# Designs tried in a protein design run: peptides against a protein of PDB entry 3PBP. Part 50

Target 1, 203 residues: chain A of PDB entry 3PBP
Amino acid sequence: LNEKDLNLILNKSLVMYESLDSTTDVIVKRNVIKQLQFVSKLHENWNSRFGKVDIQKEYRLAKVQGPFTINPFPGELYDYTATNIATILIDNGQNEIVCVSFDDGSLILLFKDLEMSMSWDVDNYVYNNSLVLIERVKLQREIKSLITLPEQLGKLYVISDNIIQQVNFMSWASTLSKCINESDLNPLAGLKFESKLEDIATI
Target 2, 203 residues: chain A of PDB entry 3PBP as posed
Amino acid sequence: LNEKDLNLILNKSLVMYESLDSTTDVIVKRNVIKQLQFVSKLHENWNSRFGKVDIQKEYRLAKVQGPFTINPFPGELYDYTATNIATILIDNGQNEIVCVSFDDGSLILLFKDLEMSMSWDVDNYVYNNSLVLIERVKLQREIKSLITLPEQLGKLYVISDNIIQQVNFMSWASTLSKSINESDLNPLAGLKFESKLEDIATI

## One batch from the design tools (peptide)

Design b1_p29_1 (made by RFdiffusion4)
Fold by OpenDDE base, seed 2:
Structure b1_p29_1 (fold): chain B 203 residues (1-203), chain A 29 residues (1-29)
Amino acid sequence: as target 1 above (203 residues)
Amino acid sequence: SEEVEKVRQQLEMREKVGEYLREKMTEET
């Protein structure tokens, strides 16, 4: 965590706060407010010469949300179990693709279209936990692990028993990034969401 | 601030992108 990251989190938290209205669930409202308060306090003290942030115990107990949902969920995967998860950066602006592998050898590439806050002293807090299915990549092998490299945008390495494969989705992810960063949806029209799969090395 | 507005725009665009993708994938399934 650096100053830039903190600023981003703060700004996101602020935007989330500003999105609240009279129809917002009370629990959601409370959670968003708590997050904003925490991040704001953290930000205020970040440049403090004392170098310490005194945070309330409740904030220390903040947890990640779960479970996630996928929309639409591939019906073919209902009987299979998720085995690995990875997050892949597609640009320098914190845009990400989430990848989940299944025990049938499938990879699903997912987009987080909604901002998800932490859970702040609320049990079983779930809000904005849906991910969008973009692509399913079928591998005819058992997936052992997923590896990402921060310097390689839009690339996922899949390790199986005897092979390392690269999934490269920059063919469409670059367009997504552009749409988000330039505030223009037009490039999405006609975009093909097909990743490139390449064998990298044998094991 | 300009920075906040930029973040807002990005988040809004993510939602719009997501909506597009949801619709598209639903049509394809």
Scores: peptide ipSAE 0.593, ipTM 0.932, DockQ to the pose 0.894
Fold by OpenDDE base, seed 4:
Structure b1_p29_1 (fold): chain B 203 residues (1-203), chain A 29 residues (1-29)
Amino acid sequence: as target 1 above (203 residues)
Amino acid sequence: SEEVEKVRQQLEMREKVGEYLREKMTEET
């Protein structure tokens, strides 16, 4: 975590807070407020040792939200189990794709269209937990690990038996990034969501 | 601040992109 990341988290938390209204669930309101308070305090005490210690204590009270849903869920994967998860950056603006592997050798590429907060003193907190299915890639092999490199945008390395493969989805992710950054949906028209698969090395 | 507004704009656009993708993927299934 650096200053840039902290500022982004703070700004996101502010936007979430400002989106609260009379129709928002009370639990959601409380959770968003607690997160904003935490992040704000973290920002204020970023360079303070004492402040950091205090913030760490408060952070221990936060939990990762779950469970997550995928929309639409591929019916073919209903009976299979997720094995790995990875997050891949697609630009320098913190836009990202989530990848989940399954025990049938499938990869699904997902888009996080809704901002999620951490869970604060709430058991089983669930809000904005849906991810959008973009693409399914069938590798037809057992996937052992997913690896990403921060300097390589839109690339995922898949480790399976005897082979490392690269999944490159910049063919469509670059357009997605452009749409988000320029606030224009037009480039999405006619876009094919097909990733490139390449063998990189044998193990 | 200007920075907050930029973030707001990006988040809103992500939601719109998501809506588009959801509709498209649903139609293809």
Scores: peptide ipSAE 0.591, ipTM 0.932, DockQ to the pose 0.880
Fold by OpenDDE base, seed 3:
Structure b1_p29_1 (fold): chain B 203 residues (1-203), chain A 29 residues (1-29)
Amino acid sequence: as target 1 above (203 residues)
Amino acid sequence: SEEVEKVRQQLEMREKVGEYLREKMTEET
């Protein structure tokens, strides 16, 4: 964690806080406030030479939010089980694609359109936990693991029994990133969400 | 701040992109 990352987290937390209103669920409100408080303290301590915050204790109270949902969920996968999950950066910002593999050999590429907060105090906290289906890639192999490399944007390595394959989705992810960063949806029109699959090595 | 506003805009755009994608993918599924 560096200063830039901390600032980003703080800003996100602020935006989430500012989005709260009278219609917001009390549990959600409490959770968002707690996160903001924590991040603010962390930020204050970071900027201050003398600030002492028991960050470790407070951090231990936070956990990753519960399960996410997929919309739409491919009907063909209802009877199959998820086997692996990975997150892939698509730009130097914070835009990411989530990939989930299934035991039928399918990969689904998902977009996180809603900001998820950490869970504070509440067990099984669920809010903004929906992901958007972008693409399904059928590999028809038993997927053993998913690997990502931070220096390789929009690339996923899939390890199966005998093959390492690269999934490259920068063909559409670059456009997606551009839309988000430039606040323009127009480039999405006509965009094909088709990743490139390449065999890298046999094992 | 300007930085906060940029973050806000980005988050809002993510939501809009998501809405677009949800609609599109629902139609294709």
Scores: peptide ipSAE 0.593, ipTM 0.932, DockQ to the pose 0.896
Fold by OpenDDE base, seed 5:
Structure b1_p29_1 (fold): chain B 203 residues (1-203), chain A 29 residues (1-29)
Amino acid sequence: as target 1 above (203 residues)
Amino acid sequence: SEEVEKVRQQLEMREKVGEYLREKMTEET
């Protein structure tokens, strides 16, 4: 975690806080407020050794939010089990694609359209936990692992028994990034969500 | 702040993009 990341988290937390209104669920309000308080404290004590100790304690109280949903869910995968998950950055603005592999050899590429907070003091906190299905890639292989390289935007490496393959989705992710960063949806029109698959190495 | 507003705009646009994608993918599946 660096200063830039901390600032981003703080700003996101502020935006979430400012989005609260009279219609917001009380549990959500509480959770968002707690997160903002924590992040604010972290920011204030960023260079303080003493502050780090207290922050660590509070951080341990935060939990990752519960189960995620995928919409629309690919019906063909109802009977299959997820095996791996990876997150791939598509730009320097923290836009990312989530990839999940299944035991049928499929990869799904997902977009996180809603900002999720950590769970604070609530066992079953669920809010903004939906991911959007963008693409399904059928590899028809046993996928052993998913690897990403931080310096390689929009690229995922898939390791199976005998081969390493690269999935490159910058063909559409670059447009997605542009839409988000420039606040313009027009480039999405007619965009094809088809990734490129390339064999990299034989194992 | 200007920085916060930029983040807000980005988050809002993510939601809009998501809405578009949800509609599109629902129609295609």
Scores: peptide ipSAE 0.592, ipTM 0.932, DockQ to the pose 0.899; fails the geometry check

Design b1_p29_1_s1 (made by RFdiffusion4, then SolubleMPNN; from b1_p29_1, 15 letters changed)
Fold by OpenDDE base, seed 1:
Structure b1_p29_1_s1 (fold): chain B 203 residues (1-203), chain A 29 residues (1-29)
Amino acid sequence: as target 1 above (203 residues)
Amino acid sequence: SSEIEKVKKQLETKKKVGEFLIKRRLAEE
């Protein structure tokens, strides 16, 4: 976590707070407020030695949200189990793709279209926990691990029993990144969301 | 601030991207 990241988190929390209105659920309001309070305190104490202990204590009160949902969930994967998860950067502006592997050898590439906050003082808090399905890649092998390299944008390394494969989705992720950063969806029209799979090494 | 507005715009864009992607997938089914 660096200052830039912290500022972004703070700004996101502020935006969420400002979006609250009379129609917002009370639990959501409370959670967003708690999130903002925490992040604000963290920001204020970023360079303070004394603030670390209290921040850590407060952080322990926060929980990760419950299970995420995938929209639409691939019906073919309904009976299969997720095995690995990875987050892949697609630009230097913190845009990311989430990848989940399944025990059928499938990879799904997911987009976080909504901002998720931590859960504060609420059990089983669920809000903005949906991910959007972009692509399904079928490897037809047991996936042991997913590896990402921070210096390699839009690339995922998949380790199976006998092979390391690279999934490269920059063909569409670069456009996606541009759309987000420029707030222009026009380039998405006609975009093919097909990743490139390449064998890297045999194990 | 301008930075907050930028973030707000980005978040709105992400939401719209999500909607686009969902619609696309539904159309492919």
Scores: peptide ipSAE 0.577, ipTM 0.928, DockQ to the pose 0.899
Fold by OpenDDE base, seed 4:
Structure b1_p29_1_s1 (fold): chain B 203 residues (1-203), chain A 29 residues (1-29)
Amino acid sequence: as target 1 above (203 residues)
Amino acid sequence: SSEIEKVKKQLETKKKVGEFLIKRRLAEE
């Protein structure tokens, strides 16, 4: 975490706060406010010349949301179980793809179209927990692990019983990144969301 | 601030991207 990242988190939290209105659920409102308060304190302490206030107590109150949902959920995967999850950076900013593997050997690539905050002092808090389905890749192998390398954008390494495979989705992720960064959706028209699968090594 | 507006715009764009992707998937069915 650096100053740039912290500023981004703060700004996202501010935008979420500003989105609150009279129709917003009271639990959501409370959660967003607590999120903003925490991030604001963190930011304040980050820039402090005279030391940092202990915010560990507040941090310990934060919980990860769960479960998340997939929209649309692939019907073929209804009876299968998720086995691994990974997050892959697609640019030098904050744009990322989420990958989930299933016990049928499928990979799904997912997009976070909404900001998902932590939960604060509320058990089973669920808000903006939906991920958007981009692509399904069928490996037909038992997936043991998903590995990402920070220096390799848009690449996922899949470890199965006897092989390491690379999933490269920069063919479409570069365009997606550009669309987000430039706030222009036009390049998405006609874009094929087809990743490349390559064998890297046998094990 | 200008930075907040930029972030706001990016978040709105992401939302629209999501909507696009959903519509695309529905069209493929």
Scores: peptide ipSAE 0.576, ipTM 0.927, DockQ to the pose 0.871
Fold by OpenDDE base, seed 2:
Structure b1_p29_1_s1 (fold): chain B 203 residues (1-203), chain A 29 residues (1-29)
Amino acid sequence: as target 1 above (203 residues)
Amino acid sequence: SSEIEKVKKQLETKKKVGEFLIKRRLAEE
């Protein structure tokens, strides 16, 4: 975590806080406030040893939010089980794609359209936990592992029994990144969300 | 701040992207 990342997290937390209104659930309000307080403290005490200790204590109280949902969920995968999950960066601004593999050999590429927060002092906290389906890639192989390399944007490596395959989605992810960063959806019109699959190595 | 406004716009854009993607998927089915 660097200063830029911290600032982004802080700004996101502030935006989440500002989005709270009279219709917002009390538990959500509390959770968002707790997160903002934590991030603010983290920002204020970034270079303080004492502050870091306190931050660590508070961080231990935070948990990853509960299960996410996929919208729409592919009907064909209803009877299959998720096996692996990976997060792939598509730019240097923390835009990312989530990939989930299933035991039928399918990969689902997912978009985080809503900001998810950590869970603070609440068990089974669920808010903004929906992911959007972008693409389904059918490998028809038993997927053992998903690997990402931080220096390789928009690339996912899939390890199966005897092969390593690369899924490259920069063909559309670059446009998606641009749309987000520039706050312009126009380039999405007519965009094909089709990733490139390539065999990289035989194991 | 301008940075906060930028983040707001980005988050709003992400929401709209999500809506777009959902609509697209539904149209393809």
Scores: peptide ipSAE 0.572, ipTM 0.927, DockQ to the pose 0.908
Fold by OpenDDE base, seed 5:
Structure b1_p29_1_s1 (fold): chain B 203 residues (1-203), chain A 29 residues (1-29)
Amino acid sequence: as target 1 above (203 residues)
Amino acid sequence: SSEIEKVKKQLETKKKVGEFLIKRRLAEE
């Protein structure tokens, strides 16, 4: 975590806070407020040793939100089990794609269209937990692990059997990144969401 | 602040992107 990342998190938390209104669920309000308080404290005490200790304590009180949902969930995967999950950066602005593998050898690439906060003092907190299906990649192999490299944007390495394969989705992710960063959806028109699969090595 | 407004705009854009993607998938079914 660097200063830029912290500022972004703070700004996101502020935006979430400002989005609260009379129609917002009280549990959501409470959670968003706690999130903002934590991030604000983190920002305030960024260079303080004392602040770091306090932040660590408060961070321990936060939990990952409950399970996410996929929209739409592919019917073909209903009877299969998710095996691995990975997050892949697509730019330097923290835009990312979530990848989930299934025991049928499928990969799904997912978009986080909503900001998910941590859960604070609420068990089974669920809010903005939906991920959007972008693409399904069928490998027809047992997927053992998913690997990402921070320096390689839009690339996922899949280990199956004795083969390492690379999934490269920058063909569409670059456009997606541009759309988000420029707040312009026009480039999405006619975009094909087809990733490139390549064998990298035998292990 | 201008920075907050930028972030807000990006979040709104992400939401719209999501809507676009959902509509696309539904149309393919």
Scores: peptide ipSAE 0.569, ipTM 0.927, DockQ to the pose 0.918

Design b1_p29_1_s2 (made by RFdiffusion4, then SolubleMPNN; from b1_p29_1, 18 letters changed)
Fold by OpenDDE base, seed 3:
Structure b1_p29_1_s2 (fold): chain B 203 residues (1-203), chain A 29 residues (1-29)
Amino acid sequence: as target 1 above (203 residues)
Amino acid sequence: SKEVEEVKKKLETKKGIGKFLIERRLAEE
């Protein structure tokens, strides 16, 4: 964690806090406030040349939120089970795609359209936990593992029984990156979400 | 701050992308 990352987390937490209104669930309000308080203290400690802030108590209370949902869930996969998950960077600005594999040999590429907070002192906290379906890629083979390389943006390596395949989705991910970074949705018009699949090696 | 506003814009854009993607996917089914 560096100063830039901390600032981003703080700003995201502030935005989440500012989004709270009278219609927001009390549990959500409490959770968002606790996160903001924690991050703020951390930020203060970081910026202060003098003194240490005790954040140990608050840190121990933080848990990863889960489970996640897929919206919309592809009906064809209703009876199948997820087997692997990976996160792939699409730019140098921390934009990413989530990939989930299923036991039918499918990959789904997912977009995190909502900011998720950590869970703070609440069991089974669920808020903004939906991922959006972008594309389904049918490999028609048993997927054993998913591998990503940080230096290779928008690329996923899929390991099956006897083959390594590369899924390259920069054809559309570059546009998503542009949309996000420029705060402009117009480039989405007419965009095809079709990833390129290539065999890399036989094993 | 300007920085906060930029983050806000980015998050709103992501929401918009999500909406677009959902609508598109539903139309394909």
Scores: peptide ipSAE 0.600, ipTM 0.935, DockQ to the pose 0.911
Fold by OpenDDE base, seed 4:
Structure b1_p29_1_s2 (fold): chain B 203 residues (1-203), chain A 29 residues (1-29)
Amino acid sequence: as target 1 above (203 residues)
Amino acid sequence: SKEVEEVKKKLETKKGIGKFLIERRLAEE
């Protein structure tokens, strides 16, 4: 975590706070306010030793939100279990794709369209916990691990029993990045969400 | 602030992307 990241978190927290209205659930309001308070304190005391200690204590009180959901959830995967998860950067900013593998050999590429807050003083807090399904890639292999390389944007390496495969999704991820950075959804029209799968090495 | 507004725009864009993706999938079914 650096100053730039902290500023981003603060700004995101402010945006979430500003989105609160009379129709917002009381629990959500409380949680968003708590997060904003925490992040604000963190920002104010970033260079303070004393502040850092206090912030660390408060951070320990925060919990990761409950389980994520996938929207839509592929019906074919209902009976299967997730085996691996990876996050892949798609640009030099903070935009990323989440990848989840399943024990049927499927790889799901997911987009985080909503910001999630931490859980504050509430067990099983759930809000904005959905990820959006972009693409399902059927490898039909036992996926042992997922590897990403920071210098390789939009690329995921999948390690199976006897092979390393590369999943390259920059064909569509570059467009997503552009949309986000330019605040323009127009480039999405006609976009095909088909990743390129390539065998890299036999092991 | 200007910075907050920029972040807001990005977040709204992400929401829009999500909606688009969902609608696309529904259309393919």
Scores: peptide ipSAE 0.599, ipTM 0.935, DockQ to the pose 0.855
Fold by OpenDDE base, seed 1:
Structure b1_p29_1_s2 (fold): chain B 203 residues (1-203), chain A 29 residues (1-29)
Amino acid sequence: as target 1 above (203 residues)
Amino acid sequence: SKEVEEVKKKLETKKGIGKFLIERRLAEE
């Protein structure tokens, strides 16, 4: 965590706070406020030894939200189990795609369209925990592991029993990145969400 | 602040992308 990252977290927390209105659930309000308070303290005490200690204690009270959901969940995968998860950078601005593998050999590429906060003093807090399905890539093999390389944007390496394959989704991820960075949805029109699968090495 | 507004715009854009993706998938079904 660096200053830039901290600022981003703070700003996100502020935006979340500002989004609260009369229709917002009380639990959500409380949670967002607590997170903002925490992040604000963290920001204020970034260079303070005393502040760091206090922040650590408070952080221990925070929990990760419950399970994520996929919207829409592929019906074909209801009977299968997720086996691996990976996060792939698509640009240098912390935009990412989430990939989940299943025991049927499928890969799903997911977009985090909502900002998720930590849970504070609430058991089983769930808010903005959904991921959006972008693409399903079907592999006819058992997936053992998913590997990403930080220097390779929009690329995922899939390791199976006998082969390493690369999934390259920069064909559409570059457009997503552009949309996000420019705050423009127009480039999405006509975009095909089709990743390229290539064999890299035989094991 | 300007920075906050920029973040806000990005978040809104992400929401929009999500909506787009969902609608696309529903249309394909």
Scores: peptide ipSAE 0.602, ipTM 0.936, DockQ to the pose 0.879
Fold by OpenDDE base, seed 5:
Structure b1_p29_1_s2 (fold): chain B 203 residues (1-203), chain A 29 residues (1-29)
Amino acid sequence: as target 1 above (203 residues)
Amino acid sequence: SKEVEEVKKKLETKKGIGKFLIERRLAEE
């Protein structure tokens, strides 16, 4: 975590806080407020030795939300089990795609369309925990692991059956990045969400 | 702040993308 990342988290937390209104669930309000308080304190005491200790204590009280959901969930994968998960950066602005593999040899590429907060107060806190399905890639292999390289945007390496394959989704992810960064949805029109699969090496 | 507003715009755009993606899939069914 660097200063830039911290600022982003703070700003996101502020936006979440500002989005609270009379219609917001009390539990959500409480959770968002606690997150903002934590992040604000972290920001305030970023260079303070004492602050770091205090932040560590508070951080231990926070938990990641429960399992995320996929919207819509692919019906064909209902009976299969997720085996691996990876996050792939698509630009230098921390925009990312989530990839999940299944035991049928499928990869799903997912988009985080909602900001997900940590859980601070309530057990089993669930809010904005959905991911959006972008693409399903069928490898028809047992997927052993997913590997990403920070310097390679929009690329995922899949290890299965002694073969390394690369999934490259920059053909559409570059457009997503542009949409996000420019706050313009128009480039989505006619966009095809088809990733390129290539064999890289046999192992 | 300007920074907060930019983040807000970004988040709204992401929501819009999500909606688009969902609607696309629904249309294909």
Scores: peptide ipSAE 0.598, ipTM 0.935, DockQ to the pose 0.882

